# Designs tried in a protein design run: peptides against a protein of PDB entry 4GMN. Part 288

Target 1, 375 residues: chain A of PDB entry 4GMN
Amino acid sequence: RYANITLLALVTLASIGTDFQETLVKGNQGSRESPISAADEEWNGFDDADGDAMDVDQKSSSGEDQEEDYEEIDVKEDDEDDDDDSITSEMQADMERVVGADGTDDGDLEDLPTLRELIQTAVPQLIRLSNLPIDSDESLTIQSHALSALNNISWTISCLEFANGENANIHNAWYPTAKKIWRKTILPILEADSADLKLATQVTSLAWAVARVLHGETPTDGNPHRKFISLYHSSKQQAGGNSNSIEEPEDPFQGLGVKCIGVVGSLAHDPAPIEVNREVGVFLVTLLRQSNNVPPAEIVEALNQLFDIYGDEELACDKEVFWKDGFLKHLEEFLPKMRTLTKGIDKRTQPELRTRADEALLNLGRFVQYKKKHA

## One batch from the design tools (peptide; made by RFdiffusion4, then SolubleMPNN)

Design b2_p27_8_s3 (from b2_p27_8, 18 letters changed)
Fold by OpenDDE base, seed 4:
Structure b2_p27_8_s3 (fold): chain B 375 residues (1-375), chain A 27 residues (1-27)
Amino acid sequence: as target 1 above (375 residues)
Amino acid sequence: SSAQAQLELRALQLQQQRISAKLAALS
């Protein structure tokens, strides 16, 4: 009885977090695509130098139109969508306020009652539930659902714009809570050294969502970047040995390898310690060097993280790591490999992976040119 | 302890009921 109600409350909190994320995505579909495309921001460090568009002559080969008569299968739309609109309307009203709030009030979520209740009341309880001693399958189930709810809330908040002081009230409310999730939920689970790949995937997804907001201000205590690098390598060793394919997620970007790269990349941003930045940068560059055995989605994520970490020449990591450790040479040597990798992705079977690989290839070419100009 | 999980559960239930009651008052 009590377990079912904990489960129901956790499922409801996870649903609220998902519905808030979907409302964010639907509201942001007017301006920015999927929560994955928030990493597809064209690296804005390039002055648009008007480089002459070489006219590649498209020779039109006329293939014959065979009119195959597609029979319209009349799929009856069963209109049972009435109950979801009420949760979406309060969250949509909170979202319209998030987009419209002139950021003058330091930390008052008074105009964002749902988000306020999630951050101030739900999250502290989810943190406690995720830290319960695991003594039964029931306690493991509670931990998994608490991590799922924390993940959905944290991802949703990480999709908000915080650049230039936007959403500063939400950032200021979330920041201490995000650090608490990291110290109380993420670190203890990573220190328990569990062989549970499902738990590792859940905690790594949550760690990425939290690190996407905290960046280099994420607590470095106990060198968590090394734990995620170790988890990356351990996950690759397990996948190679057991022909019992744990169902690779249908989405290549939902893989544990991608999530590990996203976490460690986010942890390496300024103001991270230079030693942390170097260890992560060397890890990411090493993936590019070993790209023949690395999934394309992990290469795309590793490239995006390298652009974000080393895109600003004013940062200490540019001089002390990027230039000092000769990363430009490795990126330049990777360009022809990335072109081959991207061309090998079928647009019909993997359209998203192909699009993101085409973008990462474009950004890699641009990034190498920029760094050569600023050398 | 099982008692602490039950207290936290009761708090989450009361919160869910508050959220659901607010949501149901907006519908």
Scores: peptide ipSAE 0.019, ipTM 0.515, DockQ to the pose 0.019
Fold by OpenDDE base, seed 3:
Structure b2_p27_8_s3 (fold): chain B 375 residues (1-375), chain A 27 residues (1-27)
Amino acid sequence: as target 1 above (375 residues)
Amino acid sequence: SSAQAQLELRALQLQQQRISAKLAALS
């Protein structure tokens, strides 16, 4: 009885997470940016002050738009009162607060009761359920659904802006909970050294979502970056040997390899230990050197992570890792390979992958130019 | 973007409502 109620609550939490991801995808179909494309913002760190504006005199060819008078077929959509899609006035107020909160408030979620209940009540239960002893297929199912729910909550929070003190109340409420997810859910699963690639993919997705907020403040206990690097390599070895290709996700950016890169990249940000940063930076640069055997989506993610980690010259990792280990040379040598890789992606069959590769190529050119000026 | 954070928050809230409704139906 209690197990079936818990399982149904978890199936509910997971289905809710898929509906969430679908709602994000549908909302983003209006804006050409994927929910993972929050990392695809043009790296604005380069003031191109010297861009000689070549006045390309685009002659306005006045194409006479023929107004084809499409008769508006007045399809009376019967107002089926699907009361379920109405943004409640409380929801809309919470949305306006998250978007408009110049929230000087030191982590009080009094004004965000829904988010408060998710962080303070739901997440602690999900952490508990993800840590149940695995003694049955039912306990495995419970763990999988608890991980899916934690993943969806963590991803959503990781898509909020926390730069310049934005959403500081949410950040301050989430930060201790994110560390608890890391220590209580992620680390124990990574330490169990399970050969289950499904579980590994779930925990790695959750780890990326958590690490996108914690960055270099993610707990370094047990060197988790090495575990994710090892998982990356192990996943590649298994894919080469067993013709049981785990169905490659239809989205190239949902692959375990991309998720491993996203986790370790996020873990390497300041204030990460310089040795953690070095090991991750060497891993990422090594992927670029071996790019002929690396999926294009993993190359795009590895580039974005390298830009984010080493974009600030004031950070200790710039001098102690980037310059000391000669990363600029490897990035410069990779430019012609990236141009070839990007041009090889068909815009018709893989439009998102092509767009993100074109952006990563542009940013790589800018990044190399910047680092050469600051050498 | 603010629109994405809004869609995200809406989806979390729809999430909570469906959980609460199913939990209430099981109680």
Scores: peptide ipSAE 0.017, ipTM 0.494, DockQ to the pose 0.023
Fold by OpenDDE base, seed 1:
Structure b2_p27_8_s3 (fold): chain B 375 residues (1-375), chain A 27 residues (1-27)
Amino acid sequence: as target 1 above (375 residues)
Amino acid sequence: SSAQAQLELRALQLQQQRISAKLAALS
């Protein structure tokens, strides 16, 4: 009974997150450019002030991350009959800690009371529900629905533009909460090393949504980029051995491989540690070199991530990774392979995949020309 | 189901109702 009511509440929170996404996207469609089109937009380079440039979100937040020693609330399950009031107090303290860490005043979202309630009130509880001990099929179902709700909220927020100080109030309110989702939900699930590919796909989708906002400011504890690269490789090994068709999602862009690429690409943006950027960049370039065994959707995503990471020549990663490790040569050598790959996609059976591959091919040509001019 | 999951559920239901009412007022 209680599990069914939890599930109904979680399904409704996930629906609210989707309805809010549609509202934000429709609000932004009153202004011309849907940020979802950044993958569909022609890369014009950084110098063209009048063109849809791949906006590398240069957040120069000189946030001295005061390592507030997040005292691990060692939730000792002291088996004391903790009355109804104690759990409510912990939930309140968790809400206060999600809001209070970076001094975000309750005023920052005065004009957005629904978004404020999602961030400050719903998300802390969804984090808690995603961290419940998995002892039953009911607890696993609760976790899955909590992750789905967190995913929808996080994806909604990740569809906002934060470039040039746009939506700064939303960013400031979301940023500490996004870090908390990463540390309290994503990392523990990744560390549990579950063989559950459904759970891995859910957590990776959430991680991508969170990392699309945090970028290189995503916590680097435990080298999460290596965990997602490992998950990518493990998912490919399992698909090759057992003829139990993991039903490839009908949408090729919803695959675990694409999601892993999206996460690690997002994690590699400035101000990520240069070694994290290098390891991710080498991984992405290696996919292009091995493109004969890589799904086309993963190649499209890997290209887009490479353009976003290395589009800006002023970033440390351009000199220390892109030029130093000779990435331009690999991209140039891949250009004829990409033309063959794109032409091999049937426009009738896979129209979206073909469109996004045609765009990625065009952008690859422009990117290679840009980098050759700025060499 | 732990007593904890039941309490979290009740809190989520109340918040869901509050958020849904606010969304319905914005549409």
Scores: peptide ipSAE 0.018, ipTM 0.516, DockQ to the pose 0.022
Fold by OpenDDE base, seed 2:
Structure b2_p27_8_s3 (fold): chain B 375 residues (1-375), chain A 27 residues (1-27)
Amino acid sequence: as target 1 above (375 residues)
Amino acid sequence: SSAQAQLELRALQLQQQRISAKLAALS
């Protein structure tokens, strides 16, 4: 009885977290910036005030347009308006306030009652449920659902813009809770060193969502970046040996490898210790050097993380790691490999992977050019 | 303790019921 009610509550909290994320994505799509597209923004470096717009002479190569008359199969998408009546007007009003709120510096979520209840009441209970002693299949199920709910809530919050002091009230309310998730949920599970790849995937997804907000301010106790790097390598060794296909998620970007890269990349941002940054940077650059055996989605994520970590030349990691360890040479040598990799992705069967690879290739070219100009 | 877990479960239930009642009042 109690287990079923706990499970129902956890499923409901996970759904609310998803519905909130979807509402944020829809709210942000009204403004053209999907929170996913913030990662898809073409890396322009810092605006050099020297607007030498390189006139990319679009040499119109008159390739003979073979007009293959693709019969527009008018697939009437039956808009099954799945009226997902799950989005409360209170959640919508909270989202409208999040999108419309001039950043009132008051860490008071008075105007965001649903988000306040999630952060202040739900999350502390989910942390406790995720940290129960595993003594039964019921306790394992409760932990899994608590991790799923924490993941959805944490991802939703991580899709908010916090740059330049935006959403400071939400950030200030979330920050201590995010650190508590890290210390009380993520670290204990990582320290247990379980061979359960499902649990490892859940905790790594949660760790990524939390680290996307905390960045280099994520607690470094116990060197969690090394645990995620170890988990990355262990996951690759297991996939190579036992064809116990843990069904690689159909989405290439939902893989444990991508999630490990996303976590360690996020952990390496300023103000991370330079040694943590170096170990992560060397790991990411090593993936590019070994790219022949690395999934394309992991290469895309590793590139994006490298751009985000080393995009700012004023950061200590630029001088002490990027330049000192010669990362520019490795990125430049990777450009022709990335072009080959990207061209090898079928646009028809993997459109998202191809788009994100085309963007990462473009950004890599720009990043290499930028870093050469600022050398 | 088992009593604390029961109190916490009751708090989650009450919160879920409040959220579900708000959800159902908006449908």
Scores: peptide ipSAE 0.018, ipTM 0.510, DockQ to the pose 0.019

Design b2_p27_8_s4 (from b2_p27_8, 21 letters changed)
Fold by OpenDDE base, seed 2:
Structure b2_p27_8_s4 (fold): chain B 375 residues (1-375), chain A 27 residues (1-27)
Amino acid sequence: as target 1 above (375 residues)
Amino acid sequence: SEKQNQLEKLARDKQLARISKRMDELS
């Protein structure tokens, strides 16, 4: 009984986290519909007049109308009424406030009561549930659902802009909670060194969402970047040995390898210790050097992380790591390989992967050109 | 979950938009 109520509550919290994001996205899209003034540029179609009416005598071949009575299989679209009525009027009002909030730097969530209760009341309970002693299949199920709820909440918050002091109130409320998730949920699970790839994938996804907000301010205790690099390598060794049982996620970007790259890339951002940045940067550049044995989605993520980490010449990591360790040369040498890799992705079967690879290739060219100008 | 995949996808799309904008500013 208690487990079922806990599971229902966890599923509900996970749903609330997603619905909150969708409404943030819709609100941000609505502000970008500046009316494209239809400049009705009257494209005066060229009046190419030339007339010749060749009278092709259509011979009347009487093809027998076989009325193949295609029984319209009335596929009842079961309108699964997605009772998406889960967005309470309070959540919608909080969302309208987040989208419309002029950057009041007050770290108070007084204007966002639903988000406040989610961060202050729900998340601390989810952290406790994720740390339960695993003594039963029920406790494993509770942990998995708690991790899923924490993941959805953390990803939702990580999709807010915090650059330039935007959403500072939400950032300030989330920041201590994000550090608590890291220290109380992520690190203990990562230290348990479980052979459970499902749990490892869940905790790595959560770690990525948390690290996308904390960046280089993520707690460095116990060198978590090395643990995620080790997990990356371990995941490759297991996938190579047991070709049968790990359903590779249908989405190439949902792979544990991509998630590990996303985590360690995020951990390497300023103000990360230079040695953490170096170890991650060398790892990412090594993936590019070994690209023949690396999934394309991991290459795309590794490139995006490299652009984000080393895109600022004012950062200490630019001089002390990027230039000092000769990363530009490796990126230049990778550029022709990336062109080949990108062209090898079928647009029909993997349209998203191809689009993201085309973008990463474009950005790689721009990034290399930028770094050459600033050398 | 499908909802989780959508969240991560959106986060990747935002990251790409940010990176592309920065690369345009640096060009």
Scores: peptide ipSAE 0.373, ipTM 0.894, DockQ to the pose 0.859; fails the geometry check
Fold by OpenDDE base, seed 5:
Structure b2_p27_8_s4 (fold): chain B 375 residues (1-375), chain A 27 residues (1-27)
Amino acid sequence: as target 1 above (375 residues)
Amino acid sequence: SEKQNQLEKLARDKQLARISKRMDELS
């Protein structure tokens, strides 16, 4: 099983690497075809007119060297390096928390050399390429390919089971790299507040793949959950105004709205701060309340996130958010609406959406019954 | 890309399997 997933990632990375190389070659050809041809205007030798230029005597004016005392402004090199060391120390402290005290599960992928090369060699290069200054259509294309490669690697890894210590070696090797993708690739692109919906979709897909592994251990700096909630709302406003056929992606689950829900849901898992969990939980429950104006695929994803976040009564978020904010009532009131929504999906035209909605409806019934028993 | 869509579909299928298993354990 692992070999097939790793092979798919490599073939994907190799395909992207080929397209990337072709893009670099085309960009570098465009800069070289500056027409050198204009400089070969024959310098017609202007005739040597014999003008007797008089000997102007160089009077040596002794300029007094005013020693301008350049005060050495001690530019304190503000050690901007302290932020990189803080990230490294936090990444190390987080590794020490995930690596249980037995020290034997070094993130050494000795048995998985191909996955090791993807994590240790390819990803750090892709992070650098995703952080290039955007000054041209070429640099934007490079960033897009780097993000696509990171996305495919991250989704591939997020398909592994890590529950109960399964694949701990892969988890331990990926975890610091996933945090680095978050801090060095995802956050800077989110801070740039670009109106580019393509870039927003790429970074949100990557963020979802990363957050599916890190969950509530995803760095909370700058409140990224609020940025993805804002992006969700902004994407809805733009889709309503521009009758430009943003061709609804053929797969309803490929939409930016679904991806935003997937990210914020993943960020809200334990051990996320209770206020982050609350803000996300309220957002998700609000989508269910407004379900008449929400695509069915986003409702399915919002339900799945709510089941994952609040499926454990031992977690602090169950008492402090789910019960305290009265989420059970909203889920129970939504159950008949979900039955109507699911029945409205044509099995012939949208078989996947219908299947996922039927499953989400079944799980909603079970979840409401469970929570009523534990009330 | 088509490969990305396949990976995301596989991830969604695994998420559904996990959620359904958890709901079966809670029932």
Scores: peptide ipSAE 0.355, ipTM 0.885, DockQ to the pose 0.598
Fold by OpenDDE base, seed 3:
Formats: sequence, structure tokens, C-alpha cells
Structure b2_p27_8_s4 (fold): chain B 375 residues (1-375), chain A 27 residues (1-27)
Amino acid sequence: as target 1 above (375 residues)
Amino acid sequence: SEKQNQLEKLARDKQLARISKRMDELS
């Protein structure tokens, strides 16, 4: 399972690395074509000199046709199937080690040289590129590619297990870098408050991937959870007004609304400030109360976030938010609505959404039952 | 990109597995 995630990630990184290199090369070529003002030197016409055709009596020397036996060099087209999907042997070895490595506690990636170079060398460059001054469509393109690369790296790492001290070395190496991505890439773009929904979607996807590892240890400076909640609401208002097809992503879970929910849910985990947890919890529960106007994928994500945030009774947020703000009642009242919503999803047309909704419904029943026993 | 969508899908599958495991432990 982890091997396939790491594989897909490394392949995705390689492909983004190539696309990014091509974009950088193309950009660097375009700046060098200063318009050479071709001086229109009117090359005046060459005069028609009537040069007499000298009748050179070419003696037909019988050149012996040496049949040069052109040995057909059978150029074996070695179809070098450039299987451009060839993960380097080093990347494969790193993947096997990441899957097999028992939790060595040291944040040293000595045994993971490719991952080390990715975190220590590549990511800092991508952060720089994501922070370039935007002065051209080219700089916007570079930023978009840098964000895409950071997104794929961050999602990759977020697919590792860390909960039981697993991959502690990778966690410890990634953690400061993840905070740097948050502070240097995510926050500045989120603070620019651009009406660009494409950029907002890229930054929110990256923020979700980063927050899935940092959880409540994500920097709370400037209340980023409120910015993502505001972005959620703004995205709904824009979708309602302009019938311009923002192509609803073919995958319902790729929507900006789902991504916003995923970010704020991740930010609300312990050790997040109780007020951050409360604001997020109230937002998520409010989506369930208003479920008639909320896409099913957003409901599924909101439920999953609520289960993750409030699934531990030993956490301060259980007493101070879940019980104090009466969330159990709202979850219990939502249970019949979730059954109706889930049954309304066609298994034939939306099999993934239906499966995830069936799972979320099952977990909602279990969660409500758990909380009722521990009341 | 298609590869990005696959990564996010795998991450969602992992999250669901974690949540389901936690709900089984709480049951």
C-alpha cells in the first residue's frame, strides 16, 4: 500500500520535474530573443550579366559503377521504449526502505538519499520559485508548476504513517520543511486574497497535504482556518453567480470545497488552540445542518474530519467543544439525512462517491453510538 | 493532473482506513 503511494509520488515528481525543467528552459529562451532589429538592408538586385554558355565538351569518362555495396546498416531501431516511467533504481531502493524501515528515531535520512535530496534540496528551490515576483504570465506559470510539485511532494509524504512513531526519521526531516512551505508559500498566497480560483485551489490542495502531517501543530499565525472557511463560502457564492463553467472537477473530491474542509479539519486536531478547534467544529457541524445545499463529497469529508478531530475522549476538545457545544445532537439528527443522501447516490455513475458515503454513514452510526456510551 | 488526482485519492483511501480503524477501536 505505502509502496504504491510512494511510487506514484516519485513518478509524479519526476514528471513534474521534467515539465518544470521544460518550462524553465522555454522561459529562459524567450527572454534572450531581444528583437534583433533586422536592418532592412535593401539588397539591391544582382544585374543580369549575359554570361556566354561555354560549350564544355564533357568527355563521358566511363566511370565504372562501383556498386558501393551500401551495407544496409540494419539500424535496429532499438525501440528504446523510453519507458519514461522507469523509476530510478535509487528511487526504488528508497521506496523499499521507506516501506521496510522500522521507526529509527533519528531525523537523519542517511538511508533515504533520494528523499533527503527531495526534502533538503528540491523543496527549498520550489519554495523560492513559488515566491517569485509575479510580473508576467510566465512567472504565474512557474509559480503554478512549483505549487504543483510542492503539492505532489506534500501529498506523497502525507501518505506515510507517522501515528505510532513509524517513519519518525522522515517525519522529523519533513516537519521543519512543511512549516516552511506553510509560512513561505501558503500563507503569503492566501493573504494576497486573489480572486484567482485556480491559484486558490492549488494553494488549498497544498495546504491540505501539509496540514495532514502538521495537524494542530500547523502555524496558527493570522488564523488560517478562518481564511479557508472564508474561501469555502466565497467559492460557493461564485459558483452560484457565474454560470461560467468552472469545470466541476470530474472527481467530486477534487472540488475546492472538499479541499477547504480537509484543510480546516486537519488544522483543528490536537494540539490546536481550543478556539480554533471550536470554530472549525462549528463550521463542520453547520455543513451537516445545511446538508440540503452541500455537495455529497463535502459532507463525506466533513464527517471524516469530525470523526478524526473528536474520536479521542482524552483530548481537551472532546469536553470543551464536542460536549459543551452539543455536537452529538447534531450528528444524531444528521444520521437519517445521511442515510437518505447516501441512498440517493447512484452506484453506477458515482461508484467512488457512493462507497465513501456508505463508509461515512457506517462510521457516523458507530461514532454516535460510541459518544452515547461515553456521555 | 491525472497523477495528482491519483495521489489525493490514495491519501483519501488512507484517511478512510485510519478513521475506520479508529471507529473499530472505539466500538
Scores: peptide ipSAE 0.341, ipTM 0.879, DockQ to the pose 0.626
Fold by OpenDDE base, seed 4:
Structure b2_p27_8_s4 (fold): chain B 375 residues (1-375), chain A 27 residues (1-27)
Amino acid sequence: as target 1 above (375 residues)
Amino acid sequence: SEKQNQLEKLARDKQLARISKRMDELS
C-alpha cells in the first residue's frame, strides 16, 4: 500500500515536471509573436498585364460515383479520458510569470510557489528515495521512478534561459539543489559500478540535465568526467558483444553514448579545471578522428559540445587547450568527413538526425572559419 | 516515457538554437 502510493506520487511528480515544460514551450512561442508591426509597405500591386487566357479545354470526364457504402464501423473509442494532462492552474500561472518576469534579483521564489515547492520540498525527498539500499525489485523500481522524476524536473529547469541574469531567482534556488542531486544521487550511483545499463542511462540523463545548468561549476570531486568517459567506452564494448537487442532507442539522440558526451561536454565549460577541460576536449576530438566507428548522433553531439566549450577566445581553455593541443587541425581534417557522413543520412528515414547533422556541419564550417580568423 | 523524450528534444532544440546564434554572432 505505501509503496503504491509512493510510486503514484513519484509518477505524478515526474508528470508535473514534464507538464511544466510544455507550458514553458507554449509561453516562449507566444513571446515570438511580437506583432511584426505590419509596416504598411504599400505593396504597389505590380500591374499584372493582360496575359492571354489560353483556353485549356477541361474535358469533364464524368467518372461514375460508385457509392461504395463504407459501413461506418462505429468504433466506440472508449474515451478513456486519461485527463492526467491537467497542468494545474497554479503551474500555468507560475509559467506565465517565469516567461514575463524581468529578473527581480530576490532569490525568493515568492511569485513561483509551485516551483519553490518542487525544488525545496519534492526534490529533497526524491534524492532520499534515489539513495535507498537496493535490496529488492521494489527498491529498484522506486529508485528508477525517483531518478525519472529528478530527470524531468532537472531537464525542465535546464530549458530556462539563465544567460544575462535571466531567471536569476530560479537559478539561485536551483543551484544548491542541483549540486545536492549531483553529490547525493549521481555520484553514489556512478561509484556503485552497476552493470545495469538502464540505471546507467537514467543517471547519465539526470547528470546531463544537472550539468547543463551547473556547467564547469559542477563538483569535480572524484573526477566524474572520467567515470562518464569510462561508461561511454564500456557501453560500446557491451553493445558489440551481446546481440541481445538493447533496442537502440528510436531516437538516436537518446542513446547512452550521446548522453555521456552531453555530460562530459557540460562539465568541461569554464570555470572547470583546465585538466578536466583537456581530458574532455581530447575525448571529443578523438571521437571525430574515429568517426567511421561512431554513431552520427554522437558525432553531432560531440561537435555541439566542442563549439560550446571553445567558442569563447577569452576563456583560459582556448589558449591552454584548444590552441595548445592543436584542435583546429583536427576540426579542419574532419570537415570533409562530416560532409560525407551528413550526406549518408537518409532524410526520409531519419529526418531529425539529418537536420541536426546539416546544422552541425554548417556550424563546423563557421567555427573553423572563426578560429582561423582569430589565430 | 514519451514526455521524457520530448523534454530532451526541447533541450536539444534550445542548445542548438544557442549554438547557431553564437556562430552567427562570431561570423
Scores: peptide ipSAE 0.368, ipTM 0.892, DockQ to the pose 0.856

